Peptides against a protein of PDB entry 8HF1. Designs and how they scored, part 36

Target 1, 320 residues: chain A of PDB entry 8HF1
Amino acid sequence: NVMLYATKPTEVMVSFPHQEQVLTVTRLISAEIEKFYVSLDLMNIGVQPIRRSKSLQCLRDPSKKSFVKQLFNDFLYQMKEYGIYAASIAIISLIVEFDIKRRQAETLSVKLMHRTALTLCEKIRHLLVQKLQDMTYDDDDDNVNTEEVIMNFSTPKVQRFLMSLKVSFADKDPKDICCLVFVERRYTCKCIYGLLLNYIQSTPELRNVLTPQFMVGRNNISPDFESVLERKWQKSAIQQFRDGNANLMICSSVLEEGIDVQACNHVFILDPVKTFNMYVQSKGRARTTEAKFVLFTADKEREKTIQQIYQYRKAHNDIA

## One batch from the design tools (peptide; aimed at target 1 Y310)

Design b2_p17_8 (made by RFdiffusion4)
Pose (drawn by RFdiffusion4):
Structure b2_p17_8 (pose): chain A 320 residues (1-320), chain P 17 residues (1-17)
Amino acid sequence: as target 1 above (320 residues)
Amino acid sequence: LEELEKEFEEGEKELLS
């Protein structure tokens, strides 16, 4: 009876070769951000509330410097984990966030700090577009070239995930498919969402089948890439997925708990599984029959992750 | 544990086909 309304989806793996080498432009951008941090640390903005540790044992920077560093570190993480083009999208989210803070800002000193951060972010945007541009010698067709650069300017993890996404839904009806993708970090959702948008408008077979939509938790990141203060579109993403308008969801441990959704055909956990409860809930989200469940881990982490999953399964058997 | 690893390998081959 439970299997009538419940389903044990087939759980499969997608291993990918994990490499440690990085590109030179990554070193250059790291040096540029380090120079910016060193300069900003001494910004000496108008006196701010003292921020100490959780236990007050060690000091902390003012909340605003912490916020700027946090955003830059998130951008660097997105670049380290998902390739150059992931950073190319994520830098636009940083530009939008710094513009919004400039609007919200309430002092000349803080405003100046945010404006200069915007300037550096735009310089980084130009740097990313520059390396992305210095590969058009391969060919001139920007669509297939977008597909090719995405395959080439991405980590094996990103290449393998997008490969599995293409192969799983090559020419199926958009109506027939209902899938979710789970990622860990906040701005990673918007970054990878923009990457999927580009890829959907980069391939002929997937062009009219997949509809990517992303949503995150609190501290709601901006939904656009336009910097126009107001937008005309009003319909929400969750309501779209419930209404079938959107079929590809990009969320980060937000939809896993509570949020009712129709039974979904596929679930892709882009970032490695970490918590037993979250594993159980994410698997349960694939509530439809013949549901497919997908995981991505590094080759080096294969034994560890498989052993962890066995621990989970055995724990489920033990509890039962 | 070995059965679980085999299921994963077979599933990966089917998914990427």

Design b2_p17_8_s1 (made by RFdiffusion4, then SolubleMPNN; from b2_p17_8 with L1M)
Fold by OpenDDE base, seed 3:
Structure b2_p17_8_s1 (fold): chain B 320 residues (1-320), chain A 17 residues (1-17)
Amino acid sequence: as target 1 above (320 residues)
Amino acid sequence: MEELEKEFEEGEKELLS
């Protein structure tokens, strides 16, 4: 029994500059959402059923208002962490969700609440698209999906991620690529997937090289909120990645609990590693010869990130 | 710690080269 000593992956930490400068459009959008929260708190939508399950105080308040605020808070996070281009994709997911909730509304007051949220999303989308078009002389939506527009309206973290993909995979055989991209939030998976589709299509060296898919982890908290369609999508995406029909998989940290994914040659951690488990489980997927495990850090947080990874390596060696 | 910092600096240069 030759114990195939799994070669330890090469760990890489890519630095990016911290940008404190908030664009005027992002300030305007944030102010419009804050104004909407004040109006939302004043809305009478009737008594919502409080699920009194004692143990999960951190469960999303099943209130229809709390759900609306959560979607906008997740959007604000994506706009801040990934940039205006990613936000223009993320807002579409909110539009779709609020239109579904508007149609499913049991009362006129709840229907009006979701309609008001939808109208705000449509305004936000217009502001984002208009800002992307400021770089193009043409009013066509297709002209905002260029490599230049994607790069200029992405955060430094996303710029360094896209550059790392281009350098790593330009003109390679798609069969030699098995890449994982880990993100913290489930909604980020769809947003980064849409961004990557447009970036790959706009980058000749990556066309027909990278075929992305995404999976959202099983929502252990409420299997009832996972649509039959979402579960079918997850199974299909995993199967496409196993069959080699997709060679880049975007997944949320919830994949910690044992999705059997093949050994990968590249693992990118796009968001900060917050737990020892996330570090060990994501690194444990980089198992091929010459596998790379790539982290991203802001320059100002570099020392703190190195110290955290040092502690995780020490803890992992003490258990092994 | 210093060895780990050097490992990351060398790896970043190799990845972006």
Scores: peptide ipSAE 0.410, ipTM 0.914, DockQ to the pose 0.901
OpenDDE base, seeds 1, 2, 4, 5: peptide ipSAE 0.395, 0.389, 0.402, 0.386; ipTM 0.908, 0.909, 0.912, 0.907

Design b2_p17_8_s2 (made by RFdiffusion4, then SolubleMPNN; from b2_p17_8 with E7Q)
Fold by OpenDDE base, seed 1:
Structure b2_p17_8_s2 (fold): chain B 320 residues (1-320), chain A 17 residues (1-17)
Amino acid sequence: as target 1 above (320 residues)
Amino acid sequence: LEELEKQFEEGEKELLS
């Protein structure tokens, strides 16, 4: 139980300017998604056979429309919170998911729904890549993966996170690094993983220093919908991190499931800490005084964030 | 609270230095 250990890591709060991304491309993408939602609501996909499979997921989305909207809402969140570069990676996950769903469609109407969603994702990807190419001389997709493009098309939060990684780990021995990065949403793990791979590859000081992995939480809703591939990936990623073959792990709220991640010398909380349990569990992975526990806050939310962390510290000290 | 604010500010400077 991580709650039983009084951990005293060095707590850090990195501030970033609150910039609403007022990009024409983001507005266009949002408008195209809203138009798609109107079209989606008008689509008659019929009564889906309620498969009596005890999977809570089939009960939650009998129409299969809410899942489609959830994926696009998660994409819109990632575009807003992490920037258009992160969005260009996030959209690939939607493309993969909708292509799978299109192939698995039991009815023509459901197949057409997922095809329409996929076509929109391809359009969104093109709009994002075209915008990233505005800084490149060549139309080659590989040329958008520079440190400069990544930095310029990331939100201030992500910029400060990447800067913090570069300063913290430049030219260090990979063996001395054990880093956790916590994010709120499952889909963000893959997005930030892809971003970090490209950033590390484009940053000479980090290329042979950081080896990232990601871990998505078990879908508590149905172990049957976790593809055998996802479970294998999670086990492999955790094992690589334990063996030191990976030294940076991106994870969502996985700590609730008792996945014993080793004590780490760096813990980054990329998203706001929304619960006491998340605070205690994430901080409890930074067990030494030399370990850093890094929070990110918008300048406008700094006071509120500090007050919230103070309350969590007080509550933790009252139970420890 | 003030001590916590100071700790965060000092930690930010140390991390980004």
Scores: peptide ipSAE 0.403, ipTM 0.915, DockQ to the pose 0.916
OpenDDE base, seeds 2, 3, 4, 5: peptide ipSAE 0.393, 0.397, 0.393, 0.375; ipTM 0.912, 0.912, 0.911, 0.905

Design b2_p17_8_s3 (made by RFdiffusion4, then SolubleMPNN; from b2_p17_8 with L1M E5I)
Fold by OpenDDE base, seed 3:
Structure b2_p17_8_s3 (fold): chain B 320 residues (1-320), chain A 17 residues (1-17)
Amino acid sequence: as target 1 above (320 residues)
Amino acid sequence: MEELIKEFEEGEKELLS
């Protein structure tokens, strides 16, 4: 019983400028990762279980090499989509993961592969932190977590998202706020959570107003141990949000699986709406009186995005 | 379509005001 609660949320589309300008540091990092992939392909790590795709005879890389490439590809995506500041947080998650895999390695060759990946992550972290410090006269890591540094080293999409949060929630009662933020990728939840913690702490109007949490999907390809810890953490995060101990929840596509979350007054879609199901399910969480459903689009893609939302509204009205 | 364009423009102005 999806109770058709009669109050449709106000749909808002925030535009941001499309910037193609790649910084020198992002080009250098991308080139170092590409050079590492060439080296990784030449590494002999012994016989590994190969998932044969049914359709293409292409020998897929050993599952261990494919996992390393997946993490760096997800990092490159986050650096491009969210900026250098978000990338400085995202790289920490890779460092932690490769250190765990290095310690769990059954062979010297696999241990060396994960150690080489870890050394690259440490180099990338230094390049990112050094670039953030170029705006600060002080070498202290704490000095890079200012509102100014966060805004200047974020993409236009993230800048407009942070501005929309500040305008929407400045000096409000925390009890009157129930906010969802949807992102496409699991690793983006942790990255945006870390960015929001630092932004809220650096913004006086939000410091005692917003308490963020995040939630990642149950589809864990990770070993049973990580899956148990993540399941416990997800239950705790959902409970904190239900109890009002958190009033902003960052989610990936997890809520598509029917997680019971309370009616929210704000829903932000940070990444492009790719499916009708994502549109209906995320919009269906904005159920309070005067609820806002906020989309973000590049100026160049605005017309195409409006056409897509028009088709989704029409399809939803034809089913209702 | 034109009504939807106007709705989004008005909503963006209201949110950022």
Scores: peptide ipSAE 0.403, ipTM 0.915, DockQ to the pose 0.851
OpenDDE base, seeds 1, 2, 4, 5: peptide ipSAE 0.391, 0.381, 0.388, 0.390; ipTM 0.912, 0.909, 0.911, 0.913

Design b2_p17_8_s4 (made by RFdiffusion4, then SolubleMPNN; from b2_p17_8 with L1M E7Q E10Q)
Fold by OpenDDE base, seed 3:
Structure b2_p17_8_s4 (fold): chain B 320 residues (1-320), chain A 17 residues (1-17)
Amino acid sequence: as target 1 above (320 residues)
Amino acid sequence: MEELEKQFEQGEKELLS
């Protein structure tokens, strides 16, 4: 019995300007990835084992090529949705993954495929870091982690999210904060976590106020792909959040299925609410007195987003 | 719908103030 504690959170919708302007560096990176896909399609890596499970046709093709393309597509999404600064963090996760896959390669052809992907990631990282350094006169990597660089190389959505955090939590007692941040994709959790660590460290008013953690939802589709290390990390992150050693938790939408998290006073939905279940489950975590449930929308999508939330509220009231 | 829009506009002002 989830006691319907009657305190409805205050629902907030923060608008951000739509930017259509693609930077020259993002166009160059996209073109290099497209060129790599053409070369990847021509690579002979031998016969890959087809997992014949009929019901999971929409799952990751167990093809080693399909996995490589998926990681780069997820990177391109993060660069577009969160900006160049977030992309500079996201590319490190690809470098680590392709180096692991290169070392675990059973054949020379598969090893060479992962080495080619890794070399492309190293080139992309260099292009991103060089662009971040264009604002700093100093070549030191530490100088790219300033509040100014983070804000200027983030999308308007991420800028409004960071501003909302600063205004909401500046100089507050860390014990009075219980914040959730929902994102759509599992890889976005790590990327936004790294961005928040650097932003909090660069923002004096948030230093020693916010302690972020992240959790990736259980991959119900393939428990075999979750490393023992990832499962240990998830348990540790949840425990730190329960113990109050962390007061901001970044999670993917896959947490819909029943992670018992304490009542939160802030819930941020960084990505668009695509389902009724996501709306009800995320809103159901904002249960304290004066709890805030914060949505983000592009100005051009505001009317459509309001109409969608209106339909979800109506559907929720018809079930209650 | 119009009442929901006003609630969101008021909430945005209160969050960013």
Scores: peptide ipSAE 0.414, ipTM 0.918, DockQ to the pose 0.901
OpenDDE base, seeds 1, 2, 4, 5: peptide ipSAE 0.414, 0.410, 0.408, 0.393; ipTM 0.918, 0.917, 0.917, 0.913

## One batch from the design tools (peptide; aimed at target 1 E11 I306 Y310)

Design b2_p18_1 (made by RFdiffusion4)
Pose (drawn by RFdiffusion4):
Structure b2_p18_1 (pose): chain A 320 residues (1-320), chain P 18 residues (1-18)
Amino acid sequence: as target 1 above (320 residues)
Amino acid sequence: EYEEFKEEMEEREKEYLE
């Protein structure tokens, strides 16, 4: 009876070769951000509330410097984990966030700090577009070129995930498919969402089948890439997925708990599984029959992750 | 049990990738 309304989806793996080498432009951008940090640390903005540790044992920077560093570190993480083009999208989210803070800002000193951060972010945007541009010698067709650069300017993890996404839904009806993708970090959702938008508008077979939509938790990141203070579109993303308007969901541990959704055909956990409860809930989200469940882990982490999953499955058996 | 579980996961992965 439970299997009538419940389903044990087939759980499969998608391993990918994990490499450690990085590109030179990554070193250049790292040096540029380090120079910016060193300069900003001494910004000496108007006196701010003292911020100490959770236990007050060690000091902390003012909350605003912490916020700027956090955003830059998140951008660097997106670049380290998902390739150059992932950073090319993520830098636009940083530009939008710094422009919103400039609007919210309430002091000349803080405003100046945010404006200069915006300037550096735009310089980084131009740097990313520059390395993305210095590969058009391969060919002139920007669509297939977008597909090719995405396949080439991405980590094996991103290449493999997008490969599995293409093969799983090559020419199926958009109505027939209902899938979710889970990622860990906040701005990674928007970053990878924008990457999928580019890829959907980069391939002929997937162009009219997949509809990517992303949503996150609190401290709601901006939904647009336009910097116009107000937008005309009003319908929400969750309501879209419930209404079938959107079929590809990019969330980060938000939809895993509570949020009711129709039974979904596929679930892709882009970032490695970490918690037993979250594993159980994410698997349960694939509530439809013949549901497919997908995982992505590094080759080096294969034994560890498989052993961990066996621990989970045995724990489920033990509890039962 | 563990070896059987690992082989089952590898078989499923091969089938999925096909």

Design b2_p18_1_s1 (made by RFdiffusion4, then SolubleMPNN; from b2_p18_1, 9 letters changed)
Fold by OpenDDE base, seed 5:
Structure b2_p18_1_s1 (fold): chain B 320 residues (1-320), chain A 18 residues (1-18)
Amino acid sequence: as target 1 above (320 residues)
Amino acid sequence: DFEKFIKELEELEKKYLS
């Protein structure tokens, strides 16, 4: 009966104001992407040859247009959910991906499609960086990485998350920290990682205290989308976290089933808990004495979130 | 039980952010 002695983590729910940051720049970017989708739908890229070794995703859209739209939709989600600062990091990942796809293009029409997408990403990057610079007197990109700029151009959810990190870990011994941060989407891991690197570097109380790393789940649907580089990164990131060379790990929900991660003293759920399985698996990583399991909720959704967590806690107590 | 749970969460949030 070893299960009876597991110290249950303290569950904390942090509320944030539901502010639709209706920035003119975010509306402009969204409109430019929608305009691009109309143009993309009109592009004749021809029938792509179906190779036998193509992943199931490549079978559904031989035109690869859906993949382009998916990347921009993921970007729009990150901009909405995490803010302009996070979006400025996220857009770089799209630039890199579209440049790779442009170089790997087997046809001129596909090459042109990826070039057009890349040009749009460069325009979006410029609009985002320009907006971040509106708070700085200097045109240097490094001046946009201050604690103040990061906080002001982050959503209330991200602001509360960063505040929670600062309150939890300011001036602590790095050895006493084992933190997991769960996010819903794969691309969010890298975006939040980049944000945290800059935030930690700009926050003296967290500098040399937190060493972040990120990991993305294996997408069983398309091992072909897992670059050799991403697989090497995942192995290195896990090893650094096991060895204590990293003490904060950002991971997507897909990591729940397969990663032998040490017992953690802090677990953050940055995105809404959608399933009971996610609740149990993520909470089950907070196993140390005085471990914390921290959830975030919008004020408008607080009641619904509380009801859901109450149900999950009850169900978890009935099986434990 | 549910009202007690709400109050517990509010107290824990306040304590955590303090």
Scores: peptide ipSAE 0.473, ipTM 0.926, DockQ to the pose 0.863
OpenDDE base, seeds 1, 2, 3, 4: peptide ipSAE 0.022, 0.032, 0.013, 0.024; ipTM 0.619, 0.694, 0.391, 0.549; seeds 1, 2 fail the geometry check

Design b2_p18_1_s2 (made by RFdiffusion4, then SolubleMPNN; from b2_p18_1, 9 letters changed)
Fold by OpenDDE base, seed 3:
Structure b2_p18_1_s2 (fold): chain B 320 residues (1-320), chain A 18 residues (1-18)
Amino acid sequence: as target 1 above (320 residues)
Amino acid sequence: DFEEFKEELLKKEEEFLK
């Protein structure tokens, strides 16, 4: 009985400085979203047939307004956690979603609500793009997608993640790379994918080395709302990663649900590990010889993060 | 112990970033 000693991955914790300063543009965008929420709360969009709760506030469809607020709250989270460059990519996803909802609107009042949200997204996009251009002193090069612009307008967490990719993969054979990047939220997968495409293209040492893909989790929202196209795209992205046509996969916590992804040599956890299950499932994908399992922590949270990893490693060794 | 574990993590961070 050759006990296949499952090669335990090397656990690495990368520290980043806490960001104390909020940019003026970030404050302006937050203030515009708060003004929009006040306006949105005053909008009469009609009654959806309410489930039987008694209160007279019943005249407004909370589901359509709550969805609009959720998308803007998710955007504000991305801008805070990943920076204004990532936010410039994330806002495009909101523009696409609100344009679809505007076209699908059954009433003029709902159509107007989604149009107002879309107008705000275009204003936010303009403010973000203008701020990215203000650092390119050369008026002639409209290329806001340089390595320098991406790094300067990313949070310290994203900067250290991009540096970790360069150190890990610069000038390597693409065939020797099998990398997973875990993020907490579904919408972050698309945002980080767009950022990585631009970063890899602007970085000569990575341009012919890394080919990214992303995979979005099946939300527990009924399989009826996932378009047949989204399900086909997810299957295609997984197949490209299995075939070696892609060597870096960005995913949310979905790999917990038994997606058979090959043994990876690198696993990056970009967001904080919140549960023991997330720790075990993500670490369990780093199965090759000399595999690396990389975590990120703010310097202010370093001691708390070390304590949490210690407890998870101890609990994992007691089960194994 | 916890201190040995902390020192191991700090050494691995330095080795990974080199």
Scores: peptide ipSAE 0.573, ipTM 0.951, DockQ to the pose 0.845
OpenDDE base, seeds 1, 2, 4, 5: peptide ipSAE 0.546, 0.558, 0.560, 0.555; ipTM 0.946, 0.949, 0.949, 0.949

Design b2_p18_1_s3 (made by RFdiffusion4, then SolubleMPNN; from b2_p18_1, 10 letters changed)
Fold by OpenDDE base, seed 3:
Structure b2_p18_1_s3 (fold): chain B 320 residues (1-320), chain A 18 residues (1-18)
Amino acid sequence: as target 1 above (320 residues)
Amino acid sequence: DYDEFVAELEKLEEEFLK
């Protein structure tokens, strides 16, 4: 009986310095969003007519304000966790969403609310782009997408992640790469995808090596709010990854249960592992020979993270 | 042991970043 020792993936923990980037621009943006929340709370958007059309559950008035706040809170989180460069990509997604909501507004008051949110997003975008341009001598918007700008305006976590990708995949055959990147939040998938596209395009050693794709877990809370386009995108993204047309997939932790994804040779966990199930499921995707399972930890939290991973590894070995 | 695990992680991090 040859016990097929399932070759356990090599577990790597990459440390990064804890830098609270206290940027003046980040404080200004946060203060502008807080002022907007005060104004938003004072807005009377009126009772929306419940159109009885079966498919469009009219979000009750509190839910529309709550959704606006949720998008800005997710933006603030991305700016904090991933940096100003990632925030400059994230804000575009808010602009698109608020423009759609503004056009779909059934009342003048709701239209005005989304217009005000959109105006704030454009102001935030300008502040972010201006800050990215402070490192460039040329006023050209294309000059903000250099490897140097991306690295300098990313958090230490993102910097170490990008360095880890470069070291792992520089000048490799694209066919030999099957990489998963796990993030906690659905909106982070698209943000990190945009960042990676620009980074790969700006890094010669990764050009034509990495082809990223992203997918977002189905929002079980409201399948009706997932646009037909988002569902089509998800199916296409999975198929591209299965067919080898994409070799790096960014996914949120919600996808761990539902994706029959091929055995991967690299699994990166960009955000902290919060549960034993997440640890087992994500690590269980690294199934090839010499597969790597890569975790990131702040230096300040290194000991706590190591202790937690040790306990997870022990518990996993006791079940296996 | 835990100490061996810590030492292994340090070695693997160094090897991974080379």
Scores: peptide ipSAE 0.559, ipTM 0.948, DockQ to the pose 0.852
OpenDDE base, seeds 1, 2, 4, 5: peptide ipSAE 0.551, 0.550, 0.558, 0.553; ipTM 0.946, 0.947, 0.948, 0.947

Design b2_p18_1_s4 (made by RFdiffusion4, then SolubleMPNN; from b2_p18_1, 8 letters changed)
Fold by OpenDDE base, seed 3:
Structure b2_p18_1_s4 (fold): chain B 320 residues (1-320), chain A 18 residues (1-18)
Amino acid sequence: as target 1 above (320 residues)
Amino acid sequence: DFEKFVKELEELEKEYLS
């Protein structure tokens, strides 16, 4: 009986300094979004037929306003958690979304709401790009995508993640790399993907080594035309990763049981592990003999994080 | 032992970043 000892990955916890980056630009952007929320609450967009829940009173479609607020709240989260460079990429996704919703608007009032949101996103993009250019003597947009600019305008968490990628993969054979990066939020996948494309292109030791891809988790909500394109794109992204055309995959959901993703040698958890299931399922993708499972923690939260990982490791050893 | 676990994590972090 060859006990196939399931090779347990090496668990590594990387610490980063807690810095409240209070930039003037981030305060200005937050204040502009707050002013916009006051204006948005005053907008009359009419009632769409809300499903029959009880409260008759609101003459306004809360779902459309709620969606607009959700996108800006997700943007504010990304700016805080990943930095202003990541925010400059994240805002483009909001611009695309609000332009689609503006074109799909059935009423002039809804069209105007999405147009006002779009104008705010364009202003925010300009403020972010201008701040990135303050470190570059040249006004060319291409000059803001240097390794130095990316590092200086990223949070300590993202800086330590990028450093960990460089240390782990510099000048390695692309065929020997199978890497997963887990993030909490759907929109973070695309934001971190864009950041990694620019970082890899600006870092000679990684340029021909890492080929990133991203996968968005299945939102079961509305089977609109966007969901069909997303499903096709997800299948293509997974296939590229299986075929070795991509060797780094960013995902917001633990790949469902039965997505035959090859045994990965690196699994990064960029955001805090919130559940035991997330811990077990993500760790279970690191299956090679030298596989690494890498976690990130702020120094301020280190003790609490260590206690949580100790409990998860103990519980996992009791069931394995 | 929790203290041994803390020490193991510190050693592994140092080794991984070296």
Scores: peptide ipSAE 0.533, ipTM 0.942, DockQ to the pose 0.887
OpenDDE base, seeds 1, 2, 4, 5: peptide ipSAE 0.531, 0.529, 0.526, 0.527; ipTM 0.946, 0.941, 0.941, 0.941

Design b2_p18_2 (made by RFdiffusion4)
Pose (drawn by RFdiffusion4):
Structure b2_p18_2 (pose): chain A 320 residues (1-320), chain P 18 residues (1-18)
Amino acid sequence: as target 1 above (320 residues)
Amino acid sequence: EEEEFEELEEELFEEDPV
């Protein structure tokens, strides 16, 4: 009876070769951000509330410097984990966030700090577009070139995930498919969403089948990439997925708990599984029959992750 | 337990979407 309304989806793996080498432009951008941090640390903005540790044992920077560093560190993480083009999208989210803070800002000193951060972010955007541009020698067709650069300017993890996404839904009806993708970090959702948008508008077979939509938790990141203060579109993403308008969801541990959704055909956990409860809930989200469940881990982490999953499954058996 | 673990590894790698 439970299997009538419940389903044990087939759980499969997608291993990918993990490499440690990085590109030179990554080193250059790291040096540029380090120079910016060193300069900003001494910004000496108007006196701010003292921020100490959780236990007050060690000091902390003012909340605003912490916020700027956090955003930059998130951008660097997105670049380290998902390739150059992921950073190319994520830098735009940083631009929008710094513009919004400039609008919200309430002092000349803080405003100046945010404006200069915007300037550096735009320089970084131009740097990313520059390396992306210095590969058009391969060919001139920007669509297949977009597909090719995405396959080439991405980590094996990103290449492998997008490969599995293409092969799983090559020419199926958009109506027939209902899938979710889970990622860990907040701005990674918007970054990878924008990457999927580019890829959907980069391939002929997937062009009219997949509809990517992303949503995150609190501290709601901006939904657009336009910096126009107000937008005309009003319909929400969750309601879209419930209404079938959107079929590809990009969320980060938000939809896993509580949020009712129709039974989904596929679930892709882009970032490695960490928590037993979250594993159980994410698997349960693939509530439809013949549901397919997908995981991505590094080759080096294969044994560890498999052993962890056995621990989970045995724990499920033990509890039962 | 070892047999259950080997079965689990085979099930996980029984199908590859690519």

